# Ledger of designs, part 88: peptides against a protein of PDB entry 3JWR

Target 1, 323 residues: chain A of PDB entry 3JWR
Amino acid sequence: TRELQSLAAAVVPSAQTLKITDFSFSDFELSDLETALCTIRMFTDLNLVQNFQMKHEVLCRWILSVKKNYRKNVAYHNWRHAFNTAQCMFAALKAGKIQNKLTDLEILALLIAALSHDLDHRGVNNSYIQRSEHPLAQLYCHSIMEHHHFDQCLMILNSPGNQILSGLSIEEYKTTLKIIKQAILATDLALYIKRRGEFFELIRKNQFNLEDPHQKELFLAMLMTACDLSAITKPWPIQQRIAELVATEFFDQGDRERKELNIEPTDLMNREKKNKIPSMQVGFIDAICLQLYEALTHVSEDCFPLLDGCRKNRQKWQALAEQ
Target 2, 298 residues: chain A of PDB entry 3JWR as posed
Amino acid sequence: TRELQSLAAAVVPSAQTLKITDFSFSDFELSDLETALCTIRMFTDLNLVQNFQMKHEVLCRWILSVKKNYRKNVAYHNWRHAFNTAQCMFAALKAGKIQNKLTDLEILALLIAALSHDLDHRGVNNSYIQRSEHPLAQLYCHSIMEHHHFDQCLMILNSPGNQILSGLSIEEYKTTLKIIKQAILATDLALYIKRRGEFFELIRKNQFNLEDPHQKELFLAMLMTACDLSAITKPWPIQQRIAELVATEFWEQGDQVGFIDFVCTQLYEALTHVSEDCFPLLDGCRKNRQKWQALAEQ

## One batch from the design tools (peptide)

Design b1_p25_2_s2 (made by RFdiffusion4, then SolubleMPNN; from b1_p25_2, 16 letters changed)
Fold by OpenDDE base, seed 2:
Structure b1_p25_2_s2 (fold): chain B 323 residues (1-323), chain A 25 residues (1-25)
Amino acid sequence: as target 1 above (323 residues)
Amino acid sequence: SLSDFPSIDEYLEALLEELRRQLEE
């Protein structure tokens, strides 16, 4: 395609030029092509292209395929969300120095997972899928959409001309897929809530050890969630804009709940209660976000900008809630 | 400091309970 030709032939700017190492990064001004270029740079600077002998054209095609399989009519859970998740992962690995704590296969898996974790998202949550009795709800009992996202990820990875993992041994391939699956499933907030206590306790007791396979898996799950929720850490103007996108998608779901399911939506999904957004954001930060970024900062102090950003945004939302 | 039990409002508590319920199904 013309798009592939353009991407494959383009000069990829440095990470410094693209500012993709910054925790304060914004994609608002970037074209789709530029987001793809950023993604190439992430793979390159993490040494994934070299270490796993990726062909440039195949990588370009894969990136475009992933982007294409996000829906354009979804306000928040689209390519830009996946891209921002991956960028936060990249920043955490580089600027946050998490790269030094992980294997190359783990890094490869995390980056693929970040880009793929919401593939074909429909703009509705698992609760809606269950209540609407969607066919997907018959296949999986929980984490319905996350299983679907992984299925889509696997489909793309095995599509002709998109096989970025072809340079891996059979064992490396199996390991990578396992980690990708676990990472994508970890983005289900319900699973985060279930597992986070173990992670926090290990840190509190100073017993956290990445050499333990179980604890490694747990950490990767927490890191994925931290990147997935990273909008809450962004400078206030960026945070505010993203919050509007999230609200738009939630309100769209609420409208569908009324129309299709004949139920009154929760406050979070109810456009008539948009005035509660500031207080709900404060609650979300306190209940979900702060503890996670505190824990992550204990693992690597260089991740402090995420925690600091989250704290600053809490103050901003609190001020709005008091008006 | 790290806390596993933050103070949350009733709405958020309900949301968390719903998420837990879905996980248990």
Scores: peptide ipSAE 0.015, ipTM 0.532, DockQ to the pose 0.068; fails the geometry check
Fold by OpenDDE base, seed 3:
Structure b1_p25_2_s2 (fold): chain B 323 residues (1-323), chain A 25 residues (1-25)
Amino acid sequence: as target 1 above (323 residues)
Amino acid sequence: SLSDFPSIDEYLEALLEELRRQLEE
């Protein structure tokens, strides 16, 4: 395609020029092509292209395929969300210095997972899928959409001309896919809630050890969540704008719940309760976000900007909630 | 130091409960 040709022939700007190492990064001003260029830079600067002998054209095609498999009519869980998740992962790895704590395969898996973690997202949560008796709900008991996302990821990775993992050995390939699957599944917030206590306890007791395979897996899960939720850490203007996108999608679900399922939506998904967004954001930050970024910062102090951003946005939301 | 798990409002509690339910199924 012309798009592929343009991307493959383009000079990829430096990470510095693209500002993709910044935790304060915003994609709002970027074209789709520029997001793809950023993604190439992430793979390159993480040494993934070289270490795993990725062909440039194949990588370009894969990126475009991933982008294409996000729905355009979904307000938040679209390519831009996936891209921002991946950018946060990149920033955490580079600026946050987490790269030095992980293997190349883990880094590869995380980046692929970040970009792929919401593939073909339909703008509704797992609860809606279950309640609507969607066919996917028959295949999986929990984390329905996350399993679907992984299936989509696997499909793309195995599609002709998109096989960015073709340079891996069989064992490396298996390991990478395992980590990708675990990472994508970890983006189910329910799993985060279930597992975070163990992570926080290990940190609190100063017993956290990345050399332990179980703790490594746990950390990767927490890191995925931290990147997935990273919108909450962004400078206030960015946070506020993204929050509106999230609200839009949630309200769309709420509307569908009323229309299709004949149920009253929760406040989070009820457009008539828009005035509660600030207080709900404060609650979300307190219940879900703060401890995670505190723990992450404890693992790597260079991740502090995420925590700082989260704290600042809490203050902003609190101020709005008091009005 | 890590913050203690804060008390959350009733709505957020319900949300978290729903998430836990999904995990158990």
Scores: peptide ipSAE 0.017, ipTM 0.559, DockQ to the pose 0.066; fails the geometry check
Fold by OpenDDE base, seed 1:
Order: sequence, then C-alpha cells, then structure tokens
Structure b1_p25_2_s2 (fold): chain B 323 residues (1-323), chain A 25 residues (1-25)
Amino acid sequence: as target 1 above (323 residues)
Amino acid sequence: SLSDFPSIDEYLEALLEELRRQLEE
C-alpha cells in the first residue's frame, strides 16, 4: 500500500524527460518507481487513460500488480524485460508513427499485452516445461507458457481494484481481450516462424493491407515480436549487457537440465560453451531478426532505428566471433 | 526489398527445429 500511495501521488514526468520515445532507451538507471511512472506516461500519452476513462489509482494498482507478478529471481524474463518491451511498443507507436495505423483498442491491447506477455515466467522455455512434465504442459499442447502468461494477465485484469478496462463496453472489452490473447501468444517464436513468411510475402509483393482483418492480426503479431526482441536493436553497450542477462538465464536452465533432467543442454544453454555466444547471436540476427525489422521499416520508415540498431549489433557480434 | 532468407547455423537450426516440433504437436 505504501508503494501504491507513493506512485499514485507522484508527479509523472513528460515522455521527453523520461526519454521513453527513444528507440535507444535504457532502463538500467531507473528505479522500480520510475519504471512505473514511465508506464503511466505511456498510457497517458497514447490517450488510453482519457479514451477509456481509467481511474488513476486503478491504473497505478494494475501496474504494480503486473510488476509484482514477475519473478525477481529470474535473470532476464522479469519486470524489466516486460517494461522494455512496452517501451519499444510505445516508441514504435509514437516515434515509429504506427499509432496512426491502429485503432485505440488495438493500441490499448498491445500495451497491456507487452507489459503482461511474460507474467510469472520461471526462467525456462516451453521445451523445459514439457520435458519436466509440468502440469501446464498437460493443459496446453503448444505455446504453453504464453497461454499461462495470458491467464495471469486475465486474472490481474479482473482482480478487485485492478480493473483498468472497466470503462469499456462489453463489445470493446471482448475485442480487447481477443487482441491481448493473440498478441501474447504471438510472442512464441514458434508461431512467429510459422507466420512470418506470409507477412514478408505480402510486403514483398506490395499487397500488405491493414484494412484486411487477417493482415491486421498478422501485423500485430509481428509488431509484438519486434518489440519482444528489441534488445537486439539497442546501442551496443546496452545490447551486450542484456545479452549477458539472457545468457545467464539460459545457462541457469542448462544447469537445471543437467541436474533435474539428466540431459546435456544445447549449446545456447550450455555454460561451458559461452565462447559461442557471438556466433550464435549473428545466426539469431540473420535467421530471426533482420527480415522482421526490414519488413517493419517497409510498413513505417520511421522504425528504421530498430533495423539500423540490429545491423550495427550484427557487425559487433561478427567482429567478436572472428576473434 | 527484403533480404534473402539467410542460412541458419547448426546451433540455431537445432533450436528452430525444436520450436517447430512443439508447434506441430
């Protein structure tokens, strides 16, 4: 309650002061309170507070509830990751000018989804959950953790004092939840791999049309992935530090795979193969990231900083791989 | 224009195959 009181009473700085419109944004120097203030500013500057009649205290409580439902003992998939995903979404919407291409409900859903997309993440991937015979693996056949993340999101949204969507009509509420679910599920890289070809082909053929409901859904999915992976676009010092967090979490999983499952981890999750990180990062950029940010830049040229950052980091990782 | 689809190194390929497997189940 003290945290809520402090947040609710605090003056929220401008987006300019907080630098949350910058694609080069870093949260490393921010306190937890400041990250919450940034989040309030995102909702406000996207006109979501006004358009959907959000009560300030309810929004503050919701933000703190979301933050609380990320685990602190997880190296990467924590509140800071969710916050950075949301910040990239905000920057893409504002600086990237994607806001003008979307409805208010879509924007609302994307921001909620970005903040919520990894709720209660345990620092292990779907493969580990499946192989460990976790109860969640029995509930869902694919995108196990993403379904869980959505369930957590829904739980928080419907919790007393956290109902930031109470100002929506029934139809708006249903639409928003549908988009949130789709957006969170889209963060499963398996689904990205499955669907990205259609998106790239539409862009290549100059047939991409946001007025088509199917293509709109596809775009929202690609945008979520672009924000979720946006660490790869950051200035090199930031990229390196985030890569270390990711590696730490992956190595922790690898250690658990050895200990708990008696299996040899993949190179990506093997602590003894940390020297392969640079080459693996180059491969990741080439296979997963570059085409996505190229396509996004084709949709909106103002998203070029994401592509440029990705290209620059590829060069840096390649240089390290050659040493 | 979009870049050509790049080759995937053996390490990332293994990861992607695992992801695809999960999707197909």
Scores: peptide ipSAE 0.022, ipTM 0.611, DockQ to the pose 0.067
Fold by OpenDDE base, seed 4:
Structure b1_p25_2_s2 (fold): chain B 323 residues (1-323), chain A 25 residues (1-25)
Amino acid sequence: as target 1 above (323 residues)
Amino acid sequence: SLSDFPSIDEYLEALLEELRRQLEE
């Protein structure tokens, strides 16, 4: 395609130029091409291209295929969300120095998972899919969309000309896919809520050990969630804009719940309750976000900017809630 | 320091309960 030719021929700027190591990174000013270039740089600077012998054209095609399989009519859960999740992962690995704690296969899996974790998202949550009796709800009982996201990820990875994992041994391939699946499934917030207590307790007791396979898996899950929710850590102007996108998508679901399911939406998805967004954001930060970024910062102090950003945004949302 | 018991407002608590319910089914 013309897009592939343009991407494959383009000079890829440095991570420094692209500022993709910054936790404060914003994609708002970037074109789709530039987001793809950033993604190439992430793979390159993490030594994934060299270590796993990725062909440049294949990587370019894969990136474009992933981007293409995000829906354009979804306000938040689109390519830009996946891209920002991957950028946060990259920043956590580099600036946050998490790279030094992980294997190359784990890093490969996490980056692929971050980019792929919401593939073909429809702008509605698992509850809506279940209540609407969608065919996907018949295939999976739990984490319906996350299973679908992984299925889409696997489809793309095995598509002709998109096989970025062709340089891996059979065992490496299997390991990578296992980690990708676990990482994508971990982005189900319900699973996060279920598992986070174990992680926090290990941190609190100073018993956290990445050499333990179970704890490693747990950490990768927590890291994925931290990147998936990283919008809450961004500088206030960026946070506000992203919060608006999230609200738009949630309100669209709420409208569909009224129209299609004859259900009154929750406040979070009710456009008539938009005045409650600040207080809901404070609650979300307190209940979900703060402990996660505190724990992550405990694992690696260089991840502090995520925690600091989250705290600052809590203050901003609280101020709005008090008006 | 980490808090094992964050403060949750009524709405967020309801959301968390719903998420837990979905996992337990």
Scores: peptide ipSAE 0.019, ipTM 0.581, DockQ to the pose 0.135; fails the geometry check

Design b1_p25_2_s3 (made by RFdiffusion4, then SolubleMPNN; from b1_p25_2, 15 letters changed)
Fold by OpenDDE base, seed 1:
Structure b1_p25_2_s3 (fold): chain B 323 residues (1-323), chain A 25 residues (1-25)
Amino acid sequence: as target 1 above (323 residues)
Amino acid sequence: SLSDFPSVDEYLEALLAELRAQAAA
């Protein structure tokens, strides 16, 4: 395609030029082409292209295929969300120095998972899918959309001309897919809530050890969640704008819940309760976000900007809640 | 096992309850 030709022929700027190592990164001013270029740079600077012998054209096609499989009519869970999740992963790996704690296969899997974790998202949560009796709800009892996201990821990875993992051995391939699946499934906040206690306790007791396979898996799950929620850590103007996108999508779901399911939406999804957003954001930060970024910062102190950003935004939301 | 995971509804209700409690504090 013309898009592929343009991307494949383009000079890829440095990570410094693209500012993709910054935790304060914003994609608002970037074109779709520039987001694809950023993605190429992430793969390159993480040594994934070299270590796994990726062909440039195949990588470009894969990126464009992933981008294509996000819906344009979804306010928040679109390509830009996936891209920002991947950028946060990249920043955490590089600036946060987590790269030194992981294997190349784990890094490969995490980056693919970050880009793929919301593929074909419909702008509705698992609860809506379940209550609407969608066919996907018959296949999976839990983490319905996350299983679907992984299925889409696997489909793309195995599509002709998109096989960025063709340079891996059979064992490496199997390992990578396992990690990708676990990472995508970990983005279900229900699983995060279930598992986070174990992680926090290990940190609290100074018993956390990445050499333990179970603890490694647990850490990768927590890291995925930290990147998926990273909008809450951004500078206030960026955070506020992203919160508006999230609210738009949630309100759209609430409207559909009223119309299609004949139910009253929860406060989070209720357009009429827009004034509750600041207090709900404070609650979300306290209940879900703060402990995660504290624990992550304990694992790697260079991840502190995520925690600091989260704290600053809590203050901003609290101030709005008091008006 | 998957049976040990909370249902989507249980999770959502618990999350919303926590958010409300935190917002009210």
Scores: peptide ipSAE 0.014, ipTM 0.460, DockQ to the pose 0.077
Fold by OpenDDE base, seed 5:
Structure b1_p25_2_s3 (fold): chain B 323 residues (1-323), chain A 25 residues (1-25)
Amino acid sequence: as target 1 above (323 residues)
Amino acid sequence: SLSDFPSVDEYLEALLAELRAQAAA
């Protein structure tokens, strides 16, 4: 395609020029082409292209394929969300200095997973999928959408001309896919809630050890969640804009719940309860976000900007909630 | 230090309970 030709022929700017190492990064001003260029730079600067002998055209095609398999009619869980998740992963690896704590295969898997973790998202949560008796709910009992996201990821990875993992040995391929699957499944917030206590306890007791395979897996899951939720850490103007996108998608689900399921939506998804957004954001930060970024900062102090951003946004939302 | 006791209102508690139930199933 012309898009592929343009991307493959383009000079890829440096990470510094693209500012993709910054935790404060915003994609709002970027074109789709520029987001793809950023993605290429992430793969390159993480040494993934060289270490796994990726062909440039194949990588470009894969990126465009991933982007194409996000829906445009979804307000938040679209390509830009996946891209921002991957950018936060990149920033955490580089600026957050987590890169040196992980293997090349783990880094490869995490970046692929971040970009792929919401493929073909429908703009509704697992509860809606289950309650609507969607065909996907018959295929999977738990983490319905996350299993679907992984299936889509696997489909793309195995599509002709998109096989960015073709340079891997069979064993490396298997390992990478295992980690990708685990990472995508870990983005189910239900699983995060189930597992986070173990992670926090290990940190609290100063028993956290990345040399332990189980703890490594746990850490990768927590890191994925931290990147997936990273919108809450962004500078306030960016946070507000993203919160509007999230609210839009939730309200769209609420509208569908009324229309399709004949139920009254929860406050989170109720368009008429827009005035509750500030207080709900404070609650979300307290219940879900703060402990995670605190723990991540304990693993790597250079991740502090994520925690600091989260704290600052809590103050801003609290101030709005008090008006 | 880590925050051990997050503040959760009734709505968020219900949401978390649902999420925990899904994770435990």
Scores: peptide ipSAE 0.017, ipTM 0.492, DockQ to the pose 0.097
Fold by OpenDDE base, seed 3:
Structure b1_p25_2_s3 (fold): chain B 323 residues (1-323), chain A 25 residues (1-25)
Amino acid sequence: as target 1 above (323 residues)
Amino acid sequence: SLSDFPSVDEYLEALLAELRAQAAA
């Protein structure tokens, strides 16, 4: 395709030029092509292209395939969300100095998972899928959409011309897929809530050890969530804009809940309750975000900008809630 | 040190309860 030709032939700017190492990164000014270039740079600078012998054209095709398999009519859970999740992962690995704590396969898996974790997202949560009796709800009992996202990820990875993992041994391939699956499934916030206590307790007791396979898996899950929610850490103007996208998608779901399911949506999904957004954001930060970024900062102090951003945005939302 | 999660409003508490229930199922 013309898009593939353009991408494959383009000079990929440095990570510094693209600012993709910055926790304050914004994609708002970037074209789709530029987001793809950024993604190539992430793979390259993490040594994934070299270490796993990725062909440039195959990587380009894969990136474009992933992008294509996000829906354009979804306000928030689209390619830009996935891209920003991956960028935060990249920043956490580089600027946050987590790269040296992980294996190359884990890094590979995390980056693929970040880009793929919401593939074919429909703009509705698992509860809606379940309540609407969608066919996907018949296949999976828990983490319905996350299983679907992984299935989509696997489909793309195995599609002709998109096989970026073809340079891996069979064992490496199996390991990578296992980690990808776990990472994508970990983005189910319900699973985060279930598992976070163990992580926080390990940190609190100074017993956290990445050499332990179970704790490694736990950390990867927490890191995925931290990147998935990283919009809450962004500079205030960026945070506000992203919050509007999230609200738009939630309100769209609420509208569908009324129309299709004949139920009154929760305040979070109810456009008539938009005045509660600031207070809900404060509550979300307190209940979900703060302790996660605190714990992550304890693992690597260089991740502090995420925590700092979260705290600053809490203050901003609180100020709005008090008006 | 890690801070404890502060209390949330009733709506968010309900949401968290739902999430915990889903995770426990």
Scores: peptide ipSAE 0.019, ipTM 0.508, DockQ to the pose 0.062; fails the geometry check
Fold by OpenDDE base, seed 2:
Structure b1_p25_2_s3 (fold): chain B 323 residues (1-323), chain A 25 residues (1-25)
Amino acid sequence: as target 1 above (323 residues)
Amino acid sequence: SLSDFPSVDEYLEALLAELRAQAAA
């Protein structure tokens, strides 16, 4: 395609030029092409292209395929969300110095997972899928959409001309796919709630050890969630804009719940309750976000900007909630 | 040091309860 030709022929700017090592990064000013260029830079600077012998054209095609398999009519869970998740992962690995704690296969898997974790998202949560008796709800009992996202990820990875993992040995390939699956599934917030207590306790007791395979898996899950939720850490103007996108998508679901399921939506999904957004954001930060970024900062102090951003946004939302 | 789990409002508590229930299923 013309798009592929343009991307493959383009000079990829440095990470410094693209600002993709910054935790304060914003994609608002970037074209779709520039987001793809940023993605190439992430793979390159993490040494993934070299270490796993990726062909440039194949990588370009894969990126475009991933982007294409996000829906355009979804307000938040689209390519830009996936891209920002991956950028946060990249920043955490580089600026946050987590790269030094992980294997190349783990890094490869995390980056692929971040970009792929919401593939073909429909703008509705697992609860809606279950209540609407969607066919996907018949296949999976929990984490319905996350299983679907992984299936889509696997489909793309195995599609002709998109096989970025073709340079891996059989064992490396198996390991990578396992980690990708685990990482995508970990983005189910329900699983985060279930598992985070173990992680926080290990940190609190100073018993956290990445050499333990179980703890490594747990950390990767927490890191994925931290990147997935990283909008809450962004500078206030960026946070506000993203919060609006999230609200829009949730309100769209609420409207569908009324129309299709004949149920009253929760306040989070109810457009008539938009005045509660500030207080709900404070609650979300307190209940879900703060401890996660605190724990991540304990693993690597260089991740502090995420925690600091989260705290600052809490203050901003609290001020609005008090009006 | 990690902060203790803060109290949440009733709405958020309900949401968390739902999420926990889903995770347990």
Scores: peptide ipSAE 0.019, ipTM 0.530, DockQ to the pose 0.063

